# Designs tried in a protein design run: peptides against a protein of PDB entry 2AUS. Part 81

Target 1, 323 residues: chain A of PDB entry 2AUS
Amino acid sequence: ADIKREVIVKDDKAETNPKWGFPPDKRPIELHIQYGVINLDKPPGPTSHEVVAWIKRILNLEKAGHGGTLDPKVSGVLPVALERATRVVQALLPAGKEYVALMHLHGDVPEDKIRAVMKEFEGEIIQRPPLRSAVKRRLRTRKVYYIEILEIDGRDVLFRVGVEAGTYIRSLIHHIGLALGVGAHMAELRRTRSGPFKEDETLVTLHDLVDYYHFWKEDGIEEYIRKAIQPMEKAVEHLPKIWIKDSAVAAVAHGANLTVPGIVKLNAGIKKGDLVAIMTLKDELVALGKAMMSTQEMIERSKGIAVDVEKVFMPRDWYPKLW

## One batch from the design tools (peptide; made by RFdiffusion4, then SolubleMPNN)

Design b2_p15_3_s4 (from b2_p15_3, 4 letters changed)
Fold by OpenDDE base, seed 4:
Structure b2_p15_3_s4 (fold): chain B 323 residues (1-323), chain A 15 residues (1-15)
Amino acid sequence: as target 1 above (323 residues)
Amino acid sequence: SLEEEVAELLAEIDA
């Protein structure tokens, strides 16, 4: 998620009309909610689906979806996309995750050995999905990006771990325990990051949402609920971006593919087949799509389909039709 | 109230 992507400018003279669209920071509160994502602190106990159902009740919403299931007993960062933003969660499913885990060892192991063995689990690991997973129990490789030991207290090891999407921390702990020769199990787990969403000032509880909704509806104070909901654009910060001309926005918002002439600027390192975010010059999310060209091809070519548009988010009327 | 329902639901989570 933290990969700073270079921005390549194709058209340095491209301007945007300030009267068109609704920049993420300038949406009326109702529109902000319609295009919002909550960085929820999921409590331990409920399923991720139950929590989404509660948010829908609290905020009087028709639709919502979460950016990746947490097990009932697992707490922490659960992005919940609201209403018209609901489908943005597809950008978060493949995103890296971070957890803080408590591992309990089934025997005594010297601290130096614990540290050495856990360091060896940085990189590619082979996992079997748990029995309860609807996913076919095929062996799969996953990346462990980093392991940071926070504390060792006898048989209890607290650690931070960054992982590829769909890595099972329970299975990782089991394998670490086997490598240590004593066995281990996962005592506690908290998710501290899901792509661009982390434990920060944007993290809110279900209680916070209740209070903030009441402050808005009863007292007319919108500031709390406004801060509690992130713009949907937050959910795509980790994706490579393509910024388009005002004249191309309405066409893409109608589901037309993005062609090369519509591109003003783009991130470096886009490959054919990558999921990309199509943005306005005001950093509004227009659509998600599949790159049909590399960054280099999008620079060098004068024509052709740059992005196959898969999911439109922007309303068709925010920008005028200029064709 | 919605507050009471949410409080009950949250209390069930803490139980």
Scores: peptide ipSAE 0.015, ipTM 0.579, DockQ to the pose 0.341
Fold by OpenDDE base, seed 2:
Structure b2_p15_3_s4 (fold): chain B 323 residues (1-323), chain A 15 residues (1-15)
Amino acid sequence: as target 1 above (323 residues)
Amino acid sequence: SLEEEVAELLAEIDA
């Protein structure tokens, strides 16, 4: 997720009209909410769906969606996309996750052995989804990007783990326990990261949202609720991006596929079939789509469909129709 | 009020 992608400029003379669109930092509060994502600190107890329902009530919203289910007992980072941004969660579902987990061992194991065995679980692991998961119970490979042991206290092992989307930490802990020969279970779990969303100054509670909404509606103070809601563009920071000409924005906003002439700049390393974010020169999210070309093909070709547009976010009227 | 309903919901979360 933190890999800085190189930006390749295809048209260095392309300018943008400052009067067109609504950059993420310049949206009126109502529009900011309509295109917002909350970095919610989900409490333990409720389901992710219940929490989304509460946010809709608190903020008087018609639509919202979450960027990947947390189990009821699991706390921490739950991105909640609002209103017109609701479908941006599709960019977050495949994103890497980080957790802090407390593993309880069912027997005594030397610390050196714990450390050695847990290091062996970095890389590719075979998992089966739990019965409670809506996911088909097929054996599948998942990546464990890293395991960082934070503390070992007898039979309790606190660790940070970075994982591919849909890695089950409960299953990982079970397998670690088996490899240690004593068995183990997950005592506690907190999600500390979901793609670009992490534990930082943007993390807010349900209580914070209640208070901040009250300050806005009763006291006329927008600052808190504005800060509590991130622009939807944050939810695509981890995706490869393609920046387009002002003249192409309205067409893409109408659902037209992006063609090669519309490209101003793009990230390196785009492959055919990748999910990409189509951006304006003001870093506004226009649409998500499937890359139909590699970065190299988008540079070398003068024509053709670069991106099959799958989901439009930008309103059709933010940029003029230039076709 | 919406505030009372939300406060009740929040109290259920804290319990």
Scores: peptide ipSAE 0.017, ipTM 0.594, DockQ to the pose 0.432
Fold by OpenDDE base, seed 3:
Structure b2_p15_3_s4 (fold): chain B 323 residues (1-323), chain A 15 residues (1-15)
Amino acid sequence: as target 1 above (323 residues)
Amino acid sequence: SLEEEVAELLAEIDA
């Protein structure tokens, strides 16, 4: 999520009509909800699926989806995409995650040895998915980006860990315990980050959502529910972006592939096969797609399919058909 | 009410 991507401008004269579209900050509240993502603080106890079902009931929604399963006992950051934004969760599934974990050791280990061994788990680790995982139980490599030990109290080790998507912290702790020679188990786990969603002022509880929905529906106060819901564009902040001409927006919104002439600016470092976000010049998400060219090819070529459009989010009528 | 059902549900989760 924190990768600063250079922006390369192809057309410095491209303008956007302020009357077209609905920028994320200018959506009416109903439209904001339809294209929203909640940064939910999932309580311990319920499944991620149950929590999504509750949000649908609370907010009177037909559709919602979560940005990556948390186990029932695991609390913290669960992005929940709403209604028309539901499919944006696909952008969050491959995103890195951060957790705070409490590991309990089954024997006494010197602190220096704990620190040394845990540092060795930074980088590539071999994991086997737990039995309860819907994921096929094949051995797989995962990246641990960082481990930060927060506190060591005898046999209890509190640590922050940044991991590749689908890294199982329970399995990591088990392997650390084996490496320490005493064994270990996961006592507590909280997810503190899921891609662009983190513990910040946008994090809300189910209770907050109940209250904020009530304030809107009964008292006419929309400010709370508006702040509790992030625009769907938040869910793609970590992706490489391609910004397109106003004249290309309606075609892409109808499911047409993005061609090179439609590109105004783009992030550096796009590779063929990357998931990319197609944006308007007002930073509205039009679609997700697969890059068919690199950034360099999109700069050098005058024609061709730049992005194979996989998922359209923008309504077809926000921009005029200019074809 | 939906609020009561959610509150009961949340209370069951916090228990």
Scores: peptide ipSAE 0.017, ipTM 0.588, DockQ to the pose 0.352
Fold by OpenDDE base, seed 5:
Structure b2_p15_3_s4 (fold): chain B 323 residues (1-323), chain A 15 residues (1-15)
Amino acid sequence: as target 1 above (323 residues)
Amino acid sequence: SLEEEVAELLAEIDA
């Protein structure tokens, strides 16, 4: 998620009308909720689906969805997209994850050996999905980006791990235990990151949401509920972006594909087939789509379909039709 | 079996 992407400008003269759209920081509270994502601290016990149902009840919402399930006993970062933003979770499913895990070893192992063996699990690993997984049980490779040992207390190993989406930490711990020759199991697990969502000042509990909604509805204080809900644009921060002309926004909001002449600026390193976020010059999310060109092709070409638009988020009336 | 142990271990991470 933290990959800094260079921004390449195609049209340095392009301006935006300040009267059009609703920038993420300027949405009325009702509209902010309609296009919101909660960085929820999921408690241990309930399923991710139960938690989403509770949020819908607390906030009086018709629709919501989460950015990647957490087991009942697993706590921590669960992004919950609200109402019109619900489908933005598709951007979070493939995003990297971070966990803090407690591994319990089934025998005594010298600390130096624990550290050496765990370091060997950085990189590509082979995993088999669990029996209860809706995913077809086949061997697959996954990336472990980093392992950071936080504490070793006898047979208990507390560690931070950054992983590719769909890496099973329990399986990782099992394999580490086998490599150590004593066996191991996962005692505790907390998710500390899901793409752009992490443990920070935006992390809120279900209790916080109850209180903040009450303060808004009964006391007229919107500040707390406003801060507890992130704009949907937060959920796409990790994606490569393409910024478009005001004249192209309404067409894309109507479901038209983005053509090359509509591009003002874009991130470097876009490849054909990548998921990209189409943004206004005010950093509003218009749509998600599939890149039909590389960054280089989008710079060099004067015409053609740059992005196949898959999901529109922006209402059709935020920008005028200019065609 | 190693498959059952892996399956039990993995079944608890099916978030």
Scores: peptide ipSAE 0.015, ipTM 0.440, DockQ to the pose 0.019; fails the geometry check

Design b2_p15_4_s1
Fold by OpenDDE base, seed 2:
Formats: C-alpha cells, sequence, structure tokens
Structure b2_p15_4_s1 (fold): chain B 323 residues (1-323), chain A 15 residues (1-15)
C-alpha cells in the first residue's frame, strides 16, 4: 500500500463536471454505507464469517464480505465490504498482510541466534504442508517482506512480520522453531494490516458499530457511523489506477471495456494481466478490471482495449450516457 | 505436537 506510484498524464485539459457522480467525501450517509468498507477489529473467538453475519445484523444489511479470512483465534484488521461494495474484497484478497505474532520456543536459545535465524526467513520461503495432510497440497513459495523483532523475553519472541497473501504465520513459526533446533509454536497472532487497511483511527470494534448505529437511528447523529465506514475506494488504494474521462464513465459503468481514448491519466508500471482500478477524475471507483496493455502501450497507442472490465461498482446513472 | 499439527491443518483448510 505504501508504494507511491508515479502518475502519467495523457490529457492535461480533461475536466470533470461537478454535477456528475458522488465523490467519496460527498456521499449521503445511506449511499456511503452502500459503498462502504469497515476496518473491523475482529475479536478472537468467532470466525470471519460469523463476524460478517453480525455486521449484517447490526447495520441491517443484505450483503457483506470480508477481505481475507482470519482464524477464529486471530484478532485484528478484517476489512468488511458492505452492500454494493461487497465484491471490492477481490482487491484485498491478494494484498500483502502484516501481523504481530508471539512465538513460544520449546527450548532456550541465545538471543543472537534467534535474531540471526529469523533474519534468514526474510525473503522467499517454501511453505510445507503438514506431513499428515490428506490433501495433496502443492508446495508453494511465499514472500516474507520483513521480520521485525519487537521483544525477546527468554523463550517468548514478539515480532512484526510483513507477508505475501496466503502466508501461514503458524507454519512460519513452526519452521523458525525447527531452524532454531528447539521447536516453536504460535502463542498469539494479531493481523495489524491488510493491504491499505491498518491499525489506525479507522479501526472499529463490533461494539463501536452497535453504538454508532444506535446513535444514528435513535438520536439522528450520523457522524460516528460515517467515520466508522470507509469509502470503497479505500479498498483499492494499493492497486494501480487508471483515471478516465467523464464521457467514458457511463460506458464502463454499463460493463463496456475501457478503451485507450477514455484514459486521462494512469499509474506507471501497469503490466498486462494486472488487476487495475478504473477511477473517475473525482477519485470514484467505477470498476475493477484486468489490464490488457502495459502503461507504456496505453501511452503510445491511440486505440484498443486498455482494460477488460471484470467488476462494475458504480451505478449506471451517476454519469450521463453520452451515446 | 499433535495439537500443533491439527491447528496447522485448520489454517491450511481455510483457503
Amino acid sequence: as target 1 above (323 residues)
Amino acid sequence: MEEELEELREEFEEE
């Protein structure tokens, strides 16, 4: 999420009509909820699916989905996309994750050896399924982006770890324990980041949501529930973006593929096959799609399909149909 | 060790 992507401008004269669309900061509360994502602090105990079902009950929603399962025992950052935003979770599933883990060692190991061995687990790791797994699990490589040791107290090692999506921290700890020669298990795990969602002022509990919904429905106070829900555009902050002309928005909102003439500006480093967010000039999410061209090809070409539109989010009526 | 292997299985079955 912290990668500042360069923005290349193709059309420096492109303007947007202020009468069209609903910018993320200007949505009425009901519309904000319909296109919202909660940065939920998942409690330990319930499954991610149970928590989503509770949010649906608390907020009186028809649909919701989460941005990547957390084990019942695991707490922390669970992005929950609401209603019309529910499918934005597909942008969060492949996103990097951060955890704080407590590893308990099954024997005494010198601190210098702990630090040296844990540093060897930075980079590409092979995740081995348990020897007794009845499922033919293919060995998969995963990236550990960083390991930061926070505290070492005898056999207890508190550390922060940044990982590629689908890296099992319990398996990582098991392998660290084997490399240390004493064995280890995961005592505690908390997810502190899921792509653009992190532990910050936007993190809310289920109790907060109950209270904030009550304040809105009974007292008419919208402020708390409005702050507790992020715009769906937050869930795509980590993706490469393509910003389009107002005249192209309605076509894409109807499920048409994005063509090169519709592009106003785009991020550098888009490759063919990348998941990209199609945005308005007001930073509204129109759709997610697969890049059919690189950034370079989108700059150099005058025509062709730039993005294969896979999922539309924007309603068809927010921008006028100009054809 | 058996409980750790069962817990490792649960994490691997949620994908």
Scores: peptide ipSAE 0.016, ipTM 0.564, DockQ to the pose 0.032
Fold by OpenDDE base, seed 1:
Structure b2_p15_4_s1 (fold): chain B 323 residues (1-323), chain A 15 residues (1-15)
Amino acid sequence: as target 1 above (323 residues)
Amino acid sequence: MEEELEELREEFEEE
């Protein structure tokens, strides 16, 4: 997620009209909520679905969705996309995750051996989905990006782990325990990151949301609830971006595919089939779509469909029709 | 066996 993508400029003379659209920093509070994502600290106990239902009740919302389920016992980073932003969670499902896990060993193992064996689990691992999955019991590979041991206290091993989406940490711990020869189980788990969402100043509790909503509705203080809600554009920071001309925005907002002439600038390294974010020159999310060309093809070609538009977020009236 | 089955059920909700 932290890979700084190079930006290639195709049209260095492209300007944007400051009167069109609603940049993330200029949205009225009601509009900010309609296009918002909460970086929620999910408590242990409730399901992710129950927590989303509570947020909808607290904030008086019709729709919300979460950026990847956390088990009832698992706490930490749960992105909750609100109202018109609800579909942005599709950008977060394939995003890398980070956890802090407590592994309990079923026997005594020297610390040097624990460290050596856990280091061998960095990279590609083979996981079996658990026996009760509707998912075909096919062996799947997953990437472990890093393992950082935080603390070793006898049989208890606290570690940070960065993983590919859909990596089971419990299965990882089970395999580590087998490799150590004593067995192990997962005692505790906390998610510390989901793509661009992490443990930072934007992380809020359900109690914070109650208090901040009351401050807005009773005292007229919108500052706290505004800070507790991130713009939907935060949920696509980890995606490759394509920035488009003002003249192309309304067409894409109507569900038209992005054509090459509409591109002002784009990230390097886009491949055909990649999920990409289509942005205005004011960093507003217009749509998500599938790249139909590589970055190189989008530079070299004068015409053709660059992006197959799958999900439109921007209202059709924020930019004028210039066709 | 029940603990392993609860452990296996919890693993499915983690995406």
Scores: peptide ipSAE 0.016, ipTM 0.553, DockQ to the pose 0.033
Fold by OpenDDE base, seed 3:
Structure b2_p15_4_s1 (fold): chain B 323 residues (1-323), chain A 15 residues (1-15)
Amino acid sequence: as target 1 above (323 residues)
Amino acid sequence: MEEELEELREEFEEE
């Protein structure tokens, strides 16, 4: 999420009509909810599915989906995409995660040895998925981006860890315990980040959502519920982006593939096969799709399919047909 | 696509 991607401009004369579309900051409250994502503080106890069902009841929604399962006992950052934004969760599933974990050691280990061994787990690790996951129990490699030890109290080690998606923290703690020679288990776990969603001022509880919905419906105060819901565009901030001409928006919103002439600007470092976000010049999400060209090919070529459009989000009527 | 999101949810099920 925090990687500033270079932006390459192909058409420096491209303008956008301010009367077309609904920029994320200008959506009426009902439309904002229809294209929203909640940065939920999931409580410990319920499943991620039960929490999504409660949000649907609280906000009177037909559809919602979460951006990556948290175990019942695990608290913290659970992105919940609403209504027409529900399918934006596919952009969050492969995103990196951060946790704060409490590891309990089964024996006494000097603090210097704990610090040295935990540092060796930064980088590539070999994991086997647990029996309870639907994932095939094959040995797989995962990246540990960083380990930050927060506190060591005897046999209790509190640490922050940044990991590749689908890294099991319980398995990591088990392997650390084996490397220390005493064994270990996961005592507590909290997710502190899921891609662009983190512990910040946008994090809200189920109780906050009840109160904020009441303030809107009974008191006519929309400000709280508006702030509690992020625009769906937040859920794609970590993806490489392609910005398109106003004349290309309606075609892509109808499910047409993006062709090279429609591109105004794009991020550097797009590879063929990457998941990319197609954006308007007002930073509205039009669609997600698979890059059929690299950034370099999209710059050098005058024609061809740049993106195979997999999922449209924008309504067909926000921009006029200009073909 | 709903099946793909379920498969992805199963693939990225996190503890």
Scores: peptide ipSAE 0.019, ipTM 0.514, DockQ to the pose 0.029; fails the geometry check
Fold by OpenDDE base, seed 5:
Structure b2_p15_4_s1 (fold): chain B 323 residues (1-323), chain A 15 residues (1-15)
Amino acid sequence: as target 1 above (323 residues)
Amino acid sequence: MEEELEELREEFEEE
């Protein structure tokens, strides 16, 4: 998620009308909720689906969805997309994750050996999906981006791990235990990051949401519930972006594919087939789509379909139809 | 061994 993408400007003279749209930080509270994502601290015990159902009840919502399941026993960062933003979770499912895990070793191992062996698990690992996973039980590779040992206390190893989406930390710990020659199991797991969502000042509990909704509805204080909900644009911060002309926004909001003349600026390193976020010049999310060209092709070409629009988020009336 | 294999079977419900 922390990869700073270079921004290439294609049209340096493109301006935006300040009267059009609703920038992420300037939405009325009702509209902010309709296009919101909660950085939820999921408690241990309930399923991710139960937690989403509770949020819908607390906030009086018709729809919500989560940015990647956490097991009942697992706590921590669960992004929950609300109402009109519900489908933004498709951007979060493939996003990298971070965990803090407690591994318990089944025998005594010298600390130097623990550190050496755990470092060998940085990079590509082979995992077998568990029996209950809806995923076909084929051996698959997953990336471990980093392992940081936080503490070693005898047989207990506390570590931070950054992983590719769908890496099973329990399976990783089992393989580490086998490599150490003593065996190991996962004693505790907390998710500390899901793409752009992390443990920070935006992390809120279910209890916080109850209180903040009450303060808004009964006391007229919107500040707490406003801070507890992130704009849906937060959920796409890790994606490559394409910024479009004001004159292209309404067409894309109607479900038209983005053509090359509509592009003002774009991130470097877009490949054909990548999931991309189509943004206004005010950093409003218009749509998600599949890149039909590379960044280089989008710069060099004068015409053609740049993005196949898969999911529109922006309402059709936020920008005028200029054609 | 069987209990460790059952614990490995029960707790992999992360979809």
Scores: peptide ipSAE 0.016, ipTM 0.537, DockQ to the pose 0.029

